# Ledger of designs, part 209: peptides against a protein of PDB entry 3T7K

Target 1, 248 residues: chain A of PDB entry 3T7K
Amino acid sequence: KAEKILARFNELPNYDLKAVCTGCFHDGFNEVDIEILNQLGIKIFDNIKETDKLNCIFAPKILRTEKFLKSLSFEPLKFALKPEFIIDLLKQIHSKKDKLSQININLFDYEINGINESIISKTKLPTKVFERANIRCINLVNDIPGGVDTIGSVLKAHGIEKINVLRSKKCTFEDIIPNDVSKQENGGIFKYVLIVTKASQVKKFTKLINDRDKNETILIVEWNWCVESIFHLNVDFTSKKNVLYQKK

## One batch from the design tools (peptide; made by RFdiffusion4, then SolubleMPNN)

Design b2_p28_3_s4 (from b2_p28_3, 12 letters changed)
Fold by OpenDDE base, seed 5:
Parts: structure tokens; sequence; C-alpha cells
Structure b2_p28_3_s4 (fold): chain B 248 residues (1-248), chain A 28 residues (1-28)
């Protein structure tokens, strides 16, 4: 059926998209439409796997979903597109009106607002955002919304190598791991990096570290600090936004 | 259209991570 529908076009584009969807197309596509998309070089995956070499995300806007956040770690992310791209494409293909010799849909017309060329260009860098920021090992509290597995997976996709989960009520200084970074490139090095959810945790960890390892550098942030860093594909150490405690 | 309905379909598991409006009390 898809072949018959596409036979009316003299030339078919090859979009070469390997994509996931977030905030849209949960119910997927009908059999005919998925075949059409496949013939146009658009392959949609249910989950993110490194082996699939994903290069595209479909979303209605910038979202804080696992899929969206991880899409900014694609190598490279070629396109971040609104679902209207697929809608308009399929509408044009299914249109019975006059002899459309060509499909006239430009990918660049469907960019997600706020994902500009500056962001896309950073996905071509050989390093990940937290790698560039000299953050390799972090401490994450176990009560973080979204769960440590999901949050940890996002952080790892962006260059954090080790996630140490802290049981916030029971942890001691010995449970806190240092950020083991040997080379300084383009940012400050903090010996201890922690993501926390409560002011009481800031007080606790600050005391534990300062009492046992005096004069060491400490960065305590909320999850929003990580999200903003991912959305910009840059860590701004000059900003105090979403920083709960900093000792240089 | 059917395609628009499918486009608007959302998964409850596809949740946004964290609250952008979370307020943390700074330790004095």
Amino acid sequence: as target 1 above (248 residues)
Amino acid sequence: SEIEERANSKDEKDKELGDPNAIYDLPK
C-alpha cells in the first residue's frame, strides 16, 4: 500500500533520520505510515540505544524528559524537530490533490524553538558537556525525583562516568566520593560534587566534608543546574543559579 | 486527523524530570 501511495512521486527524499519521540506519538504510527516513513529514510525507535546511532528527536518543545535530555548527547544530534514535520509530510503524501511531482517539506522549517545551530554544533564536539566541565564523579542523593537510575543514566550520557548514590539520612563522610579529575580544561575543578534535593542535605554534607577534609573545593547543586547545563551544552561556573553551596 | 491525534498522544511514563520551580532554602 505504501508503494502505491508513493508511486505518484517522481523523486522521493531520503531524510536519513534515526529518531526517538518524546511528548508526542506515544501511540506510534499505523502500518502504512510507518512504511512510508521508512521509505523516506525516517526510522523511529522506541528507546535510545547507542548502537542505533540516533541523530534526531521529535518533540513539541524543549522538554525535561529522559529522551529529550539524552538526545542532546547524540553524536551528533542533526535535527530536533517538531511533530508537525511528520504531520505535514504524511498529509502531503496522502493528499489526493493534483500531480504532486515532489515532496516539498524542508526539515529546517520544523526546528524546535530554543534548539538552535549553536546547540546543534556543540553536539559535534568530541567531548560531553560534563566532561568539558571536569565533572567525572558525582554524589547523588537517593531521594531525587525521577529516580537515581533515570537521572544517573542522563548524567552518564553527558559524560559523567561514576554516579555514587548517597543514602541521605544514613551516609557518612566515608560514603562521599571525590571527583577524580587530573586535567583542567575550560573550567574549575571541584573535589566534591553533589546533587541534592533539600536544604538539610546541603547543611549535612557541607559539615561532613568541611570537618573531615578541610579546605577542599565543594560544589553542591540541585537537579536544575544539571538540566540547564544540558540545555545549553555548557556549564557556566560564573552563575550561582541552582547552586546551593560552592567553595573554591 | 488520525495523524494529529497520534501526534498528540503522550505517555505517562515519559515524564519531565524534576521541578523547574523547586525552591530550596539556602542554609544561613
Scores: peptide ipSAE 0.517, ipTM 0.900, DockQ to the pose 0.359
Fold by OpenDDE base, seed 1:
Structure b2_p28_3_s4 (fold): chain B 248 residues (1-248), chain A 28 residues (1-28)
Amino acid sequence: as target 1 above (248 residues)
Amino acid sequence: SEIEERANSKDEKDKELGDPNAIYDLPK
């Protein structure tokens, strides 16, 4: 069926997209449409796997979903597109009225608002955003919304190598891991990096660290600090936004 | 259209992580 539908076109584009969807197309596609998309070089996956070499995300807008956040770690992310790309493409293909010799859909017309070329270009960098920021080992509180596994998976996709989960009520200083990064001469390295959810946790961890390791650098942030860093593919250490405690 | 309906379908598991409006009471 797909071949018959596509036979009316003299030339078919190859979009070369390996994509996941978030906030759209949960019910997937019918069999014919999947075949059409495949013939046009559009392959849609259910889940993110590194082995699939994904290069595209479909979403209606910028979202804080696991898939969207991880898509910004693709190597590279070539396109972040609205679902209207697929809608318009399939509508054009299924249209019987137009003696269209070619498919006239431009990918660039369907870019997600806020994902600009500057963001896309940063996905071509050989390093991840937190790696560039010298954040490799972090402490994460166990009561974080979304769960430590999901949050941890996103953080790992963006260059955090080790995630230590802290039990907020029972943790001691010995449970807190240092951010073991070799001191590069020109960058502020924080020895202790923590993601917390409550002001009481800030008080607790600052006390524990300062009582045992008084002269060390500490960065305590909320999850939104991580999200903003991912959305910009840059850590801005000059910003106090979403920073709960900082000691340089 | 069917394709528009499919496009608008969302997964309950595909949740946004965190609240962008979360206000933490900073210790004074």
Scores: peptide ipSAE 0.515, ipTM 0.899, DockQ to the pose 0.361
Fold by OpenDDE base, seed 3:
Structure b2_p28_3_s4 (fold): chain B 248 residues (1-248), chain A 28 residues (1-28)
Amino acid sequence: as target 1 above (248 residues)
Amino acid sequence: SEIEERANSKDEKDKELGDPNAIYDLPK
């Protein structure tokens, strides 16, 4: 059926998209539309796997979903597109009114607002955002919204190698891991990096660290600090936004 | 249209992580 529908076109584009969807198309596509998309070089996956070499995300806007945040770690992310791309494409293909000899849909007309070429270009870098920031080992409180597994998975996608989960009510200094990275010449490395959810946790962890390791550098942030860093594919250490405690 | 309905479909598991409007009390 898809072949018959597409036969009316003299030339078919090959979009070469390997994509996931977030905030849209949860119910997926009908069989005919899946076949049409496949013939146009658009393959949509249910989940993110490294082996699939995903290069595209569909979303109505910038979202703080696992899929969206991880899409910014694609190597590279070629396109971040609104679902209207697929809608308009399929509408054009199914249209009986216009004897179109060619599909005329420009991908650039469907870019997600706020994901610009500057962001896309950073996904071509050989390093991940937290790797570039010399953040490889972090401490994460166990009561983080979204769960430690999901949050941890996003952070790992962006270059964090080790995530230590802290039981905030029971943890001691010995439970806190250092961010053990080699000193690069131009960047202050924080020995202890923590993601917390409450002011009481900031007080607790700062006390534990300062009482046992007084001269060490500490960075305590909220989850939004990580999100903003991901959205910009850059860690801005000059910003105090979403930083709860910093000791250099 | 059917395709628009499908496009607007959302998964309850596809949630935004954290609260973008969360106001964290700064430690005194």
Scores: peptide ipSAE 0.517, ipTM 0.900, DockQ to the pose 0.361
Fold by OpenDDE base, seed 4:
Structure b2_p28_3_s4 (fold): chain B 248 residues (1-248), chain A 28 residues (1-28)
Amino acid sequence: as target 1 above (248 residues)
Amino acid sequence: SEIEERANSKDEKDKELGDPNAIYDLPK
């Protein structure tokens, strides 16, 4: 059926998209439409798997979903598109009124607001955002909203190698792991990096670390610090936004 | 249209992570 529908076009584009959807198309596509999309080189996956070599995300806007955050770690992310791309494409294909010899839809017209070429270009870098920031080992409190597994998975996708989960009420200094990164000559490395959810945790961890390791560098942030770093694919150490405690 | 309805469909499991408006009362 899809072949018959597409036969009216002299030439079909190959978009070469391997995509996931977030905040849209939960109910998926009908059988005919999925076949049409496949013939146009648009393959939509239910979940993110590294083996699928995903290069695209569909979302109505920038979202803090696991899928959206992980899409910025694709190698590379080629396109971040609004669902209207698919809507307009399928509408044009199913339209009997337009004597269209060609599909005239440009991917660049459907870019998600706030995901510009500068961001896309950073996904071509050989390193991940936290790797570039010399953050490889972090401490994460166990009561983080969204759960340690989901949050941890996002952080790992962006170059964090080791996530130590802290039981905030029961943890001691010995439970806190250092950020084991070799000092680069020109870059400040934080020995202890922590993601926390409460002010009481800031007080607790700063005390524990300062009492036992007085001269070490500490970075304590909220989850929003990580999100902003991911959205920009850059860590700005000059910003105090979402930084709860910093000792250089 | 059917395609627009499908596009607007959302999964309750596809949740945003964290609250952008979370205010931490930092101890003085």
Scores: peptide ipSAE 0.516, ipTM 0.899, DockQ to the pose 0.358

Design b2_p28_4_s1 (from b2_p28_4, 13 letters changed)
Fold by OpenDDE base, seed 2:
Structure b2_p28_4_s1 (fold): chain B 248 residues (1-248), chain A 28 residues (1-28)
Amino acid sequence: as target 1 above (248 residues)
Amino acid sequence: MEKIKEEIEKLLKEIEEIEKKGEIYNEK
C-alpha cells in the first residue's frame, strides 16, 4: 500500500531520522503511515535505547519529559522537530489533488523553538554536561517527585556515573557519598553534591557534612538546576538559580 | 489531521499540569 502511494513521486527524500516522540503521537501511527515514514528514512522508536543510535526528537515544544531531557544526550542530536513535520509530510503524501513530482518538506522549517544550533553543536562534544562539570557522584533524596529511577536515568544519560539514594529521614553522614573526582587544578570541584526537595533537607545535610567533614565543598541543588543545565548543555556555577546551598 | 492536533493539545495540557507541580512526566 505504501509503495503505491509513494509511486507518484519521482524522487523520495531520505531524511535519515531515528526518532522518539514526546508530547505527541501517543496513539502511534497506522501501519501504512509507518511504512511511508520508513521509506522516507524516518524510523520512530517507542523508547530510548543507546543501541538504536537515536538522532531526533519530536515534540511540540521544549518539555521536561524524560524523553526530551534524554534526547539532549544523543550523540549527536541532529534534529529537534515539531510534530507538524510528520503531519504536513503525511498530508502532502496522501493528497490526491497535487500531481506533486516531489515532496517539498524541509526539516529546518519545523525546528523546536529554543533548540538552536548552539545546543545541537554541544551534543557533538565527546563528554556529557555533568561530566564536563566534574559531577560524577551525586546524592539524591528518595522522595523526589517523578521518582529516583526516572530522575536517575536522566542524570546518568548526562554523565553522572553514580547516584546514591538517600533516605532523607533516616540517613546519617556515613550514607552521604563524596563526588569522587580527582582534584583538577583549575576547577572548583564540589566534594558533596546533593539534589533535594525541601529546605529541611538542606539544613540536615549541611549540618551532617559540616559537623563531620569541616571545610569541605558542598553543592545542594533542586531538580530544576539539573533541568536547566541539561537544557543549556552547560552547568553555570556562577548562577544561584535553583541552588539551595553552596560552599566553596 | 484535526484529530492529531487535538490529541497533541490535550497531551500538552496534561504535561504542563504535571510540570507545574515540579514533577517529571513519564510516558511509560
Scores: peptide ipSAE 0.335, ipTM 0.883, DockQ to the pose 0.840
Fold by OpenDDE base, seed 1:
Structure b2_p28_4_s1 (fold): chain B 248 residues (1-248), chain A 28 residues (1-28)
Amino acid sequence: as target 1 above (248 residues)
Amino acid sequence: MEKIKEEIEKLLKEIEEIEKKGEIYNEK
């Protein structure tokens, strides 16, 4: 059926997209439309797997969903597109107006607002954002909204190797892991990095660490600090936004 | 097509409500 629909076009574009969708197309596509998209070099995947070499995301805008945050870790992310790209494309293809010999849809007209070439260029870097920031091991409180598995998965996609989950009410100093990174010359390395949700946790963890390891560096942030770092593909240690405690 | 736009708008409202709470939206 798809071949018959596409036969009216003399030439078909190859968009070369391997994509996931977030905040759109929750009901998926019918079999015919999937076949059409595949013939145009557009493959839609339900989940993110490294083996699929994903290069595109469809979303109506910048979102803090798991899929959107992970898409910024693609190697590279080539396109971040609005769902209107697929909508307009399928509309043009299904149009009975015989007068269109060619599909005329430009990917660049459907760019997600705020995902510019500066962001795209950073996805071509050989390192991930938290690797560049010398953050390898973090402590995460167990009561974080969204769950430790989802948040941990996003952080790992962006270069954090070890996620230590802290039972916020029962943890001791011995439960807190150090950020095990070699001292590189040019970056402030924090020995202890923690993601917390409450001011009471800041007080608890700062006391535990300072009582047992008084001279060490500490960074305590909220989840929004990680999100902002991902959206910019850069960690700004000069910013105090979403930083709850910092000891250099 | 209008139905798809309406569905996206509805889903966006749900996501935005979760984001305002500082939570992460999981589509699984």
Scores: peptide ipSAE 0.334, ipTM 0.883, DockQ to the pose 0.806
Fold by OpenDDE base, seed 3:
Structure b2_p28_4_s1 (fold): chain B 248 residues (1-248), chain A 28 residues (1-28)
Amino acid sequence: as target 1 above (248 residues)
Amino acid sequence: MEKIKEEIEKLLKEIEEIEKKGEIYNEK
């Protein structure tokens, strides 16, 4: 029982972590280790639910997984930690040789490389990254790798309210939805925002929009544009990286 | 400990292969 294992310590830390794992611990934890972690204030969840108020992610590095991308939408994300935190913690606890009166593991020693305080601080903002960028409604091609459901779920976690799925081969201008946002003074507002996978789609959509609505603003990007925006928790409209077409 | 590291390395390779295809890894 976890209680007998932990009884050798005079004081137990409370880490206050509500976490998900990605790229690590695929087989989960045994019942004893889960109980130990729970007694230390570490709760690991299988899936992300808003109601659980998750504040932590475990991953070996920055990943482009659904869980990792969504973790940057936590309110706030307090910690992004390497799996070695759990490994070293459990190793210390199970060690019979160490006459340790206390657990000597510091969370700050296990931070994921590239997730710095600047990123963490942005998760405390009252708005999401795409909301701040005045992107509310987007068009997404149906043939996107990874599927529209997974990608759509990530985008919604980051403030996109409406995702319109376009049948790339059969769509018309009437199928394309505008980005319905109120004009803010300092933000570039694009009337049409599209995520596409191929150059042929860029040609098709630019023609459809320009033939029917010639004077409107258009932003056509790759999925990587969204990923980079999430990793920085900022949309850089000055960057041409992963932008396939832009009309201001 | 070694087994866990090996498992993580294996998972990372799988994720990287999916990412190279432009796909998103979904842990469902």
Scores: peptide ipSAE 0.331, ipTM 0.882, DockQ to the pose 0.847
Fold by OpenDDE base, seed 5:
Structure b2_p28_4_s1 (fold): chain B 248 residues (1-248), chain A 28 residues (1-28)
Amino acid sequence: as target 1 above (248 residues)
Amino acid sequence: MEKIKEEIEKLLKEIEEIEKKGEIYNEK
C-alpha cells in the first residue's frame, strides 16, 4: 500500500533519521504510515538503545523527559525536531490534490526552539557533559522525584559512571562515596558530589562529611542543576543556581 | 491531523504539570 502511495513521486528523500519521540505520538503510527516513513529513511524507535545509533528526537518543545534528556547524549544528535515535521510530511504524501512530483519538506524548518547549532555541535564532542566536568561518581538520595533508576539512567547517559544511592534517614559517612577522578587542567574537582531534594539532607550530609573528612571539597545540588547542565551541555561552576552547598 | 495536534497539546499539558512538581516524566 505504501509503495502505491509513494509511486506518484519521481524522487523520494532519504532523511536518515533514527528517532525517538517524547511528548508526541504516544499512540504510534498505523502500518501504512510506518512503512512510508521507513521508505523515506525515518525509523522511529520506542526506546533508547545504544545499538540503534539514534540521531534524532521528536518533541513539541524542550522537555524534562527521560527521552529528551538522553537525546542530548546521542553521538551525535543530528536533529531535534517538532512533531509537525512528520505531520506535514504524511499530509503531503497522502494529499491527492497536490500534483507534487517531489516531497518539499526541509528538516531545518522544524527545529525545536532552544536546541541550536551550539547545542548540536557539543553532541559531537568525544566526551559527555559530566565527564568534562570531572564528575564520575555521585551520591543520589533515594527519595528523589522520578526515582533513582530514571534519574540514574539519565546521568549515566551523560557520563556519570557510578551512582551511589543514599538512604537519607539511615545514611552514615561511610555510605557516601568520593568522586574518584584525576585532576584535569581545566576544572575543579569536588571530592563529594551529592544530589539532594531537601534542606535537611544538606545539613545532614555537610555535617557528616565535615566531621569525618575535614577540608574536603563538597558539591551539593538539586536535580535542576543536572537538568540545566544537560540542556546547555556544559557545567557552569560559577553559577550558584540550583547549588545548595559548595565548599571549594 | 487536528486530532493528532489535540493529542499532543493534551499530553504536553500533562507533562508540564509533572515538570512543575519537579518530577521527571518517564514515557514507558
Scores: peptide ipSAE 0.334, ipTM 0.883, DockQ to the pose 0.845

Design b2_p28_4_s2 (from b2_p28_4, 15 letters changed)
Fold by OpenDDE base, seed 1:
Structure b2_p28_4_s2 (fold): chain B 248 residues (1-248), chain A 28 residues (1-28)
Amino acid sequence: as target 1 above (248 residues)
Amino acid sequence: MEKIKEEIKKLLEKIEEIEKKGEIWNEK
């Protein structure tokens, strides 16, 4: 059926998209439309797997979903597109009125606002955002909204190798892991990096660390610090936004 | 055609509102 629909076009584009969706297409696509998209080089996946070599995200805007945050870790992310791309494409293909010999839909007209070429270009870098920031091991409180598994999965996608989950009420100094990174010549390395939810946790962890390991470097942030770093694919250590405690 | 575009736009806006509930927020 898809072949018969596409036979009216003399030339078909190959978009070469391997995509996931977030904030759109919850009901999926019918079998005919999936086949049409496949013939145009558009493959949509339900879940993110490294083996699928995903290069595209469909979303109405920048979202704080697991899929959107992880899409910025694709190698590379080639396109971040609004769902209107697929909608307009399928409408043009199913249109009987248009004597269209070709499909005239440009991917660049459907870019998500705020995901510009500067962001896309950073996904071509050989390193991940937290790796570039010398953050490989972090401590995460167990009472974080969204859950440690989801947050941990996003952080790992962006170059954090080890996530230590802290039981905020019961943890001791011995439960806190150091950020074990080799000293790079020009970058401030924080020995202890923690993601927390409450001011009481800041007081607790700063006391535990300062009492047992004096004069060490400490970075305590909220989840929004990580999100902003992901959205920019850059860690700005000059910004105090979403930083709860910093000791250099 | 314009009516269908407008209806789709409204549906996408509703989907966006629903999916915001799935966003990872640190609600203070």
Scores: peptide ipSAE 0.056, ipTM 0.685, DockQ to the pose 0.221
Fold by OpenDDE base, seed 3:
Structure b2_p28_4_s2 (fold): chain B 248 residues (1-248), chain A 28 residues (1-28)
Amino acid sequence: as target 1 above (248 residues)
Amino acid sequence: MEKIKEEIKKLLEKIEEIEKKGEIWNEK
């Protein structure tokens, strides 16, 4: 059926997209449209797997979803596109009225606002954003909204190797792991990095660390600090935004 | 055409609401 629909075009583009969707296409695609997209070199996956070598995200805008945040870790992310690309493409293909010899849809017309070439270019770097920031091991409170598994998965996609989950009410100093990174000359290395949800946790962890490991460097942040770092594919250590405590 | 855009907009809003539930929002 798809072949018959596409037979009216003399030449078919190959978009070479391996994509996931977030904030769009929840009902999926019908079998004919999936086949049409496949013939145009557009493959849509339900979940992110490293083996699939995903290079595209469909979303209406920048979103704080697991899929969107992880898409910025693709190697590389080639395209971040609005769902209107697929909608307009399928509409043009199903249109019986226009004797179009060619499909006239340009990917660049459908870019997600705020995902610019600067962001895309950073996805070609050999390192991940937190790796570049010398953040390898973090402490994460167990009561974080969204759950430690989802948040941990996003952080790992962006170069954090070890996530230590802290039971905030019961944890001791011995439960807190250091950020074990080799001293690179130009980057402020924090010995202790923690993601917390409330001010009481800041007070607790700062006391525990300062009482037992005096004069060490501490970074305590909100989840939003991580999100902003991901959206920019850069950690700005000069910004105090979403930083709850910092000791250099 | 406008009705379909409006329906898509409503669906996207509903999706955004569902995704807001799925968005790792720290409820402050």
Scores: peptide ipSAE 0.037, ipTM 0.637, DockQ to the pose 0.251
Fold by OpenDDE base, seed 2:
Order: structure tokens, then C-alpha cells, then sequence
Structure b2_p28_4_s2 (fold): chain B 248 residues (1-248), chain A 28 residues (1-28)
């Protein structure tokens, strides 16, 4: 069926997209439209798998979803596109009125606002954002909204090697893992990095660490610190935004 | 054409609202 629909076009573009969707296309696509998209070099996957070599995300805007955050870890992310790209594409293809010999839809016209070439270019780097920041081991409180598995998965996608889950009420100093980074690459290394949800945890962990390891560097942040770092594909250690405690 | 655009807009708005519930937020 798709072949018959596409036969009216003399040349078909190959968009070479391997994409996931977030905030759009919840109902999926019909079989004909999937086949059409496939013939145009657009493959849409339900979930993120490294083996699929994903290079695109469809979303209406920047979102704080697992899929969106992980898409910024694609190697590279080639395109971050609005769903209107697919909508307009399918609309043109299904249109009986347009004697269009060619599909005239430019991917660049559908870029997600705020995902610029500077961000896209950083996805071509051989390292991940937290790897570049010398953050490999993080302590994460177990009561974090979204759950430790989801949050941990996002962090791992962005270069965190080890996620240590802390039982917020029961943890001791011995439960806190150091950020064991052997090489001082460019930037200060924090020995202890923690993601927390509330001020009482800041007080608890700062006390535990300072009482047992008084001279060590500590970074305690909110989840939003991680999100902002991901959205920019850069950790700004000069910013105090979403930093709850810092000891250099 | 305008009706289809409007329908698409409404669908996107609905999808956005649903997806917003799936966003990862830190409770303050």
C-alpha cells in the first residue's frame, strides 16, 4: 500500500532517522504510515536501546522525560525535531491535491526550540557530560521522585559509572561512596557527589562526611542540577543554581 | 486544511498534558 502511495514521487528523500518519540505520537502510527516512514529512511522505535544507534528524537519541546534526557546522550544526536515534521510529511504524502513530484520538507525547519547546533555538536564528543566533569560515582537518595532506576539510567547514559543508592533515613557515613577519579582531568574533582531531595539530607550528609573526612571536597545537588547539565551538555561548576552544598 | 491543523494542535496539547505527568521532577 505504501509503495502505491509513494509511486507518485519521482524521488524519495532518505532522512536516515532512527528515532524515539516523547510527548508525541502516543497512539503510534498505522501500518501504512510506518511503512511510508521506513521508505523515507525514518525508523521510529518504542524504547531506547544502544544497539539501535538512535540519532533522533521527536518531541514538541524540551521535556524532562527519560527519553528526552537520554536522547542528548545519543552518539551523535543528529536531529531533535518537532512532531510536526512527521505530521506535515504524512499530510503531503497522503494529499491527493498536490501534484508534487518531490517531497519538499526540510528537517531544519522542524528543530526543537532550544536544541541548537552547539548542543548537537557536543553529542559528537567522545566523552559524556558527567565524564568530562570528572563525576563517575554518585550517591543518590532512595526517595527521589521518578525513582532511582529511571534517574540512575539517565545518569548512566550521561557517563556516570556507579550509582550508589542511599537509604535517606538509615544511611551512615560508611554507606556513602567516594567519587573515585584517579586522574585529575580539567576541573576540580569532588570526592563526594550526592543528589538529594531536601534540606534535611544536606544537613545529614554534610555532617556525616565532615565528621569523618573533614578536609574532603563535597558536592550536593538537586536533580535539577543534573537536568540542567544534561540540557547544556556541560557542567558549570561556577553556577550555584541547584547546588545545595559545595565544599572545594 | 485549517480544521486539520486545529485538530493536530488539540491533539498535541493533549499529548503534552499527558507527557507532563511523566516528566521527572524533584519535589522541594
Amino acid sequence: as target 1 above (248 residues)
Amino acid sequence: MEKIKEEIKKLLEKIEEIEKKGEIWNEK
Scores: peptide ipSAE 0.044, ipTM 0.658, DockQ to the pose 0.222
Fold by OpenDDE base, seed 5:
Structure b2_p28_4_s2 (fold): chain B 248 residues (1-248), chain A 28 residues (1-28)
Amino acid sequence: as target 1 above (248 residues)
Amino acid sequence: MEKIKEEIKKLLEKIEEIEKKGEIWNEK
């Protein structure tokens, strides 16, 4: 059926998209439309797997979903597109009125607002955002909204190698892991990096560390610090936004 | 016309709810 529909076009584009969707297409696509998209070089996957070499995300806007945050770790992310790309494409293909010899849909017209070429270009870098920031080992409180597995998965996609989960009420100094990184030329290294949810945790962890490991560097942030760093594909250590405690 | 507008409004609200539920710690 798809072949018969596409036979009216003299030339078919190959978009070369391997995509996931977030905040759109919850009901999926019918078999005919899936086949049409496949013939146009558009493959949509249900989940992110490294083996699929994903290069695209469909979303209506910037979202704080696992899929959206992880899409910024694609190697590279070639396109971040609005769902209207697929809608308009399928609409044009199914249109009986348009004596179109070719499909005239430009990917660049459907870019997600706020995901500009500067962001896309950073996905071509050989390193991940937290790797560039000298953050490889972090401590994460177990009561974080969204769950440690989901948040941990996002952080790992962005270059964090080890995530230590802290039991907020029962943890001691010995439960806190150091951020074991070699000093790079252009960045400060924090020995202890923690993501917390409450002011009481800041007080607890600062006391535990300062009492047992005097004069060491500490960075305590909220989840929003990580999200902003991902959205910019850059860690700004000069910003105090979403930083709860910092000791240099 | 009014029925279609209402249906679109309901669909948009449902999409927004789904988006909000899918977001990790959205403070908005």
Scores: peptide ipSAE 0.083, ipTM 0.610, DockQ to the pose 0.193; fails the geometry check

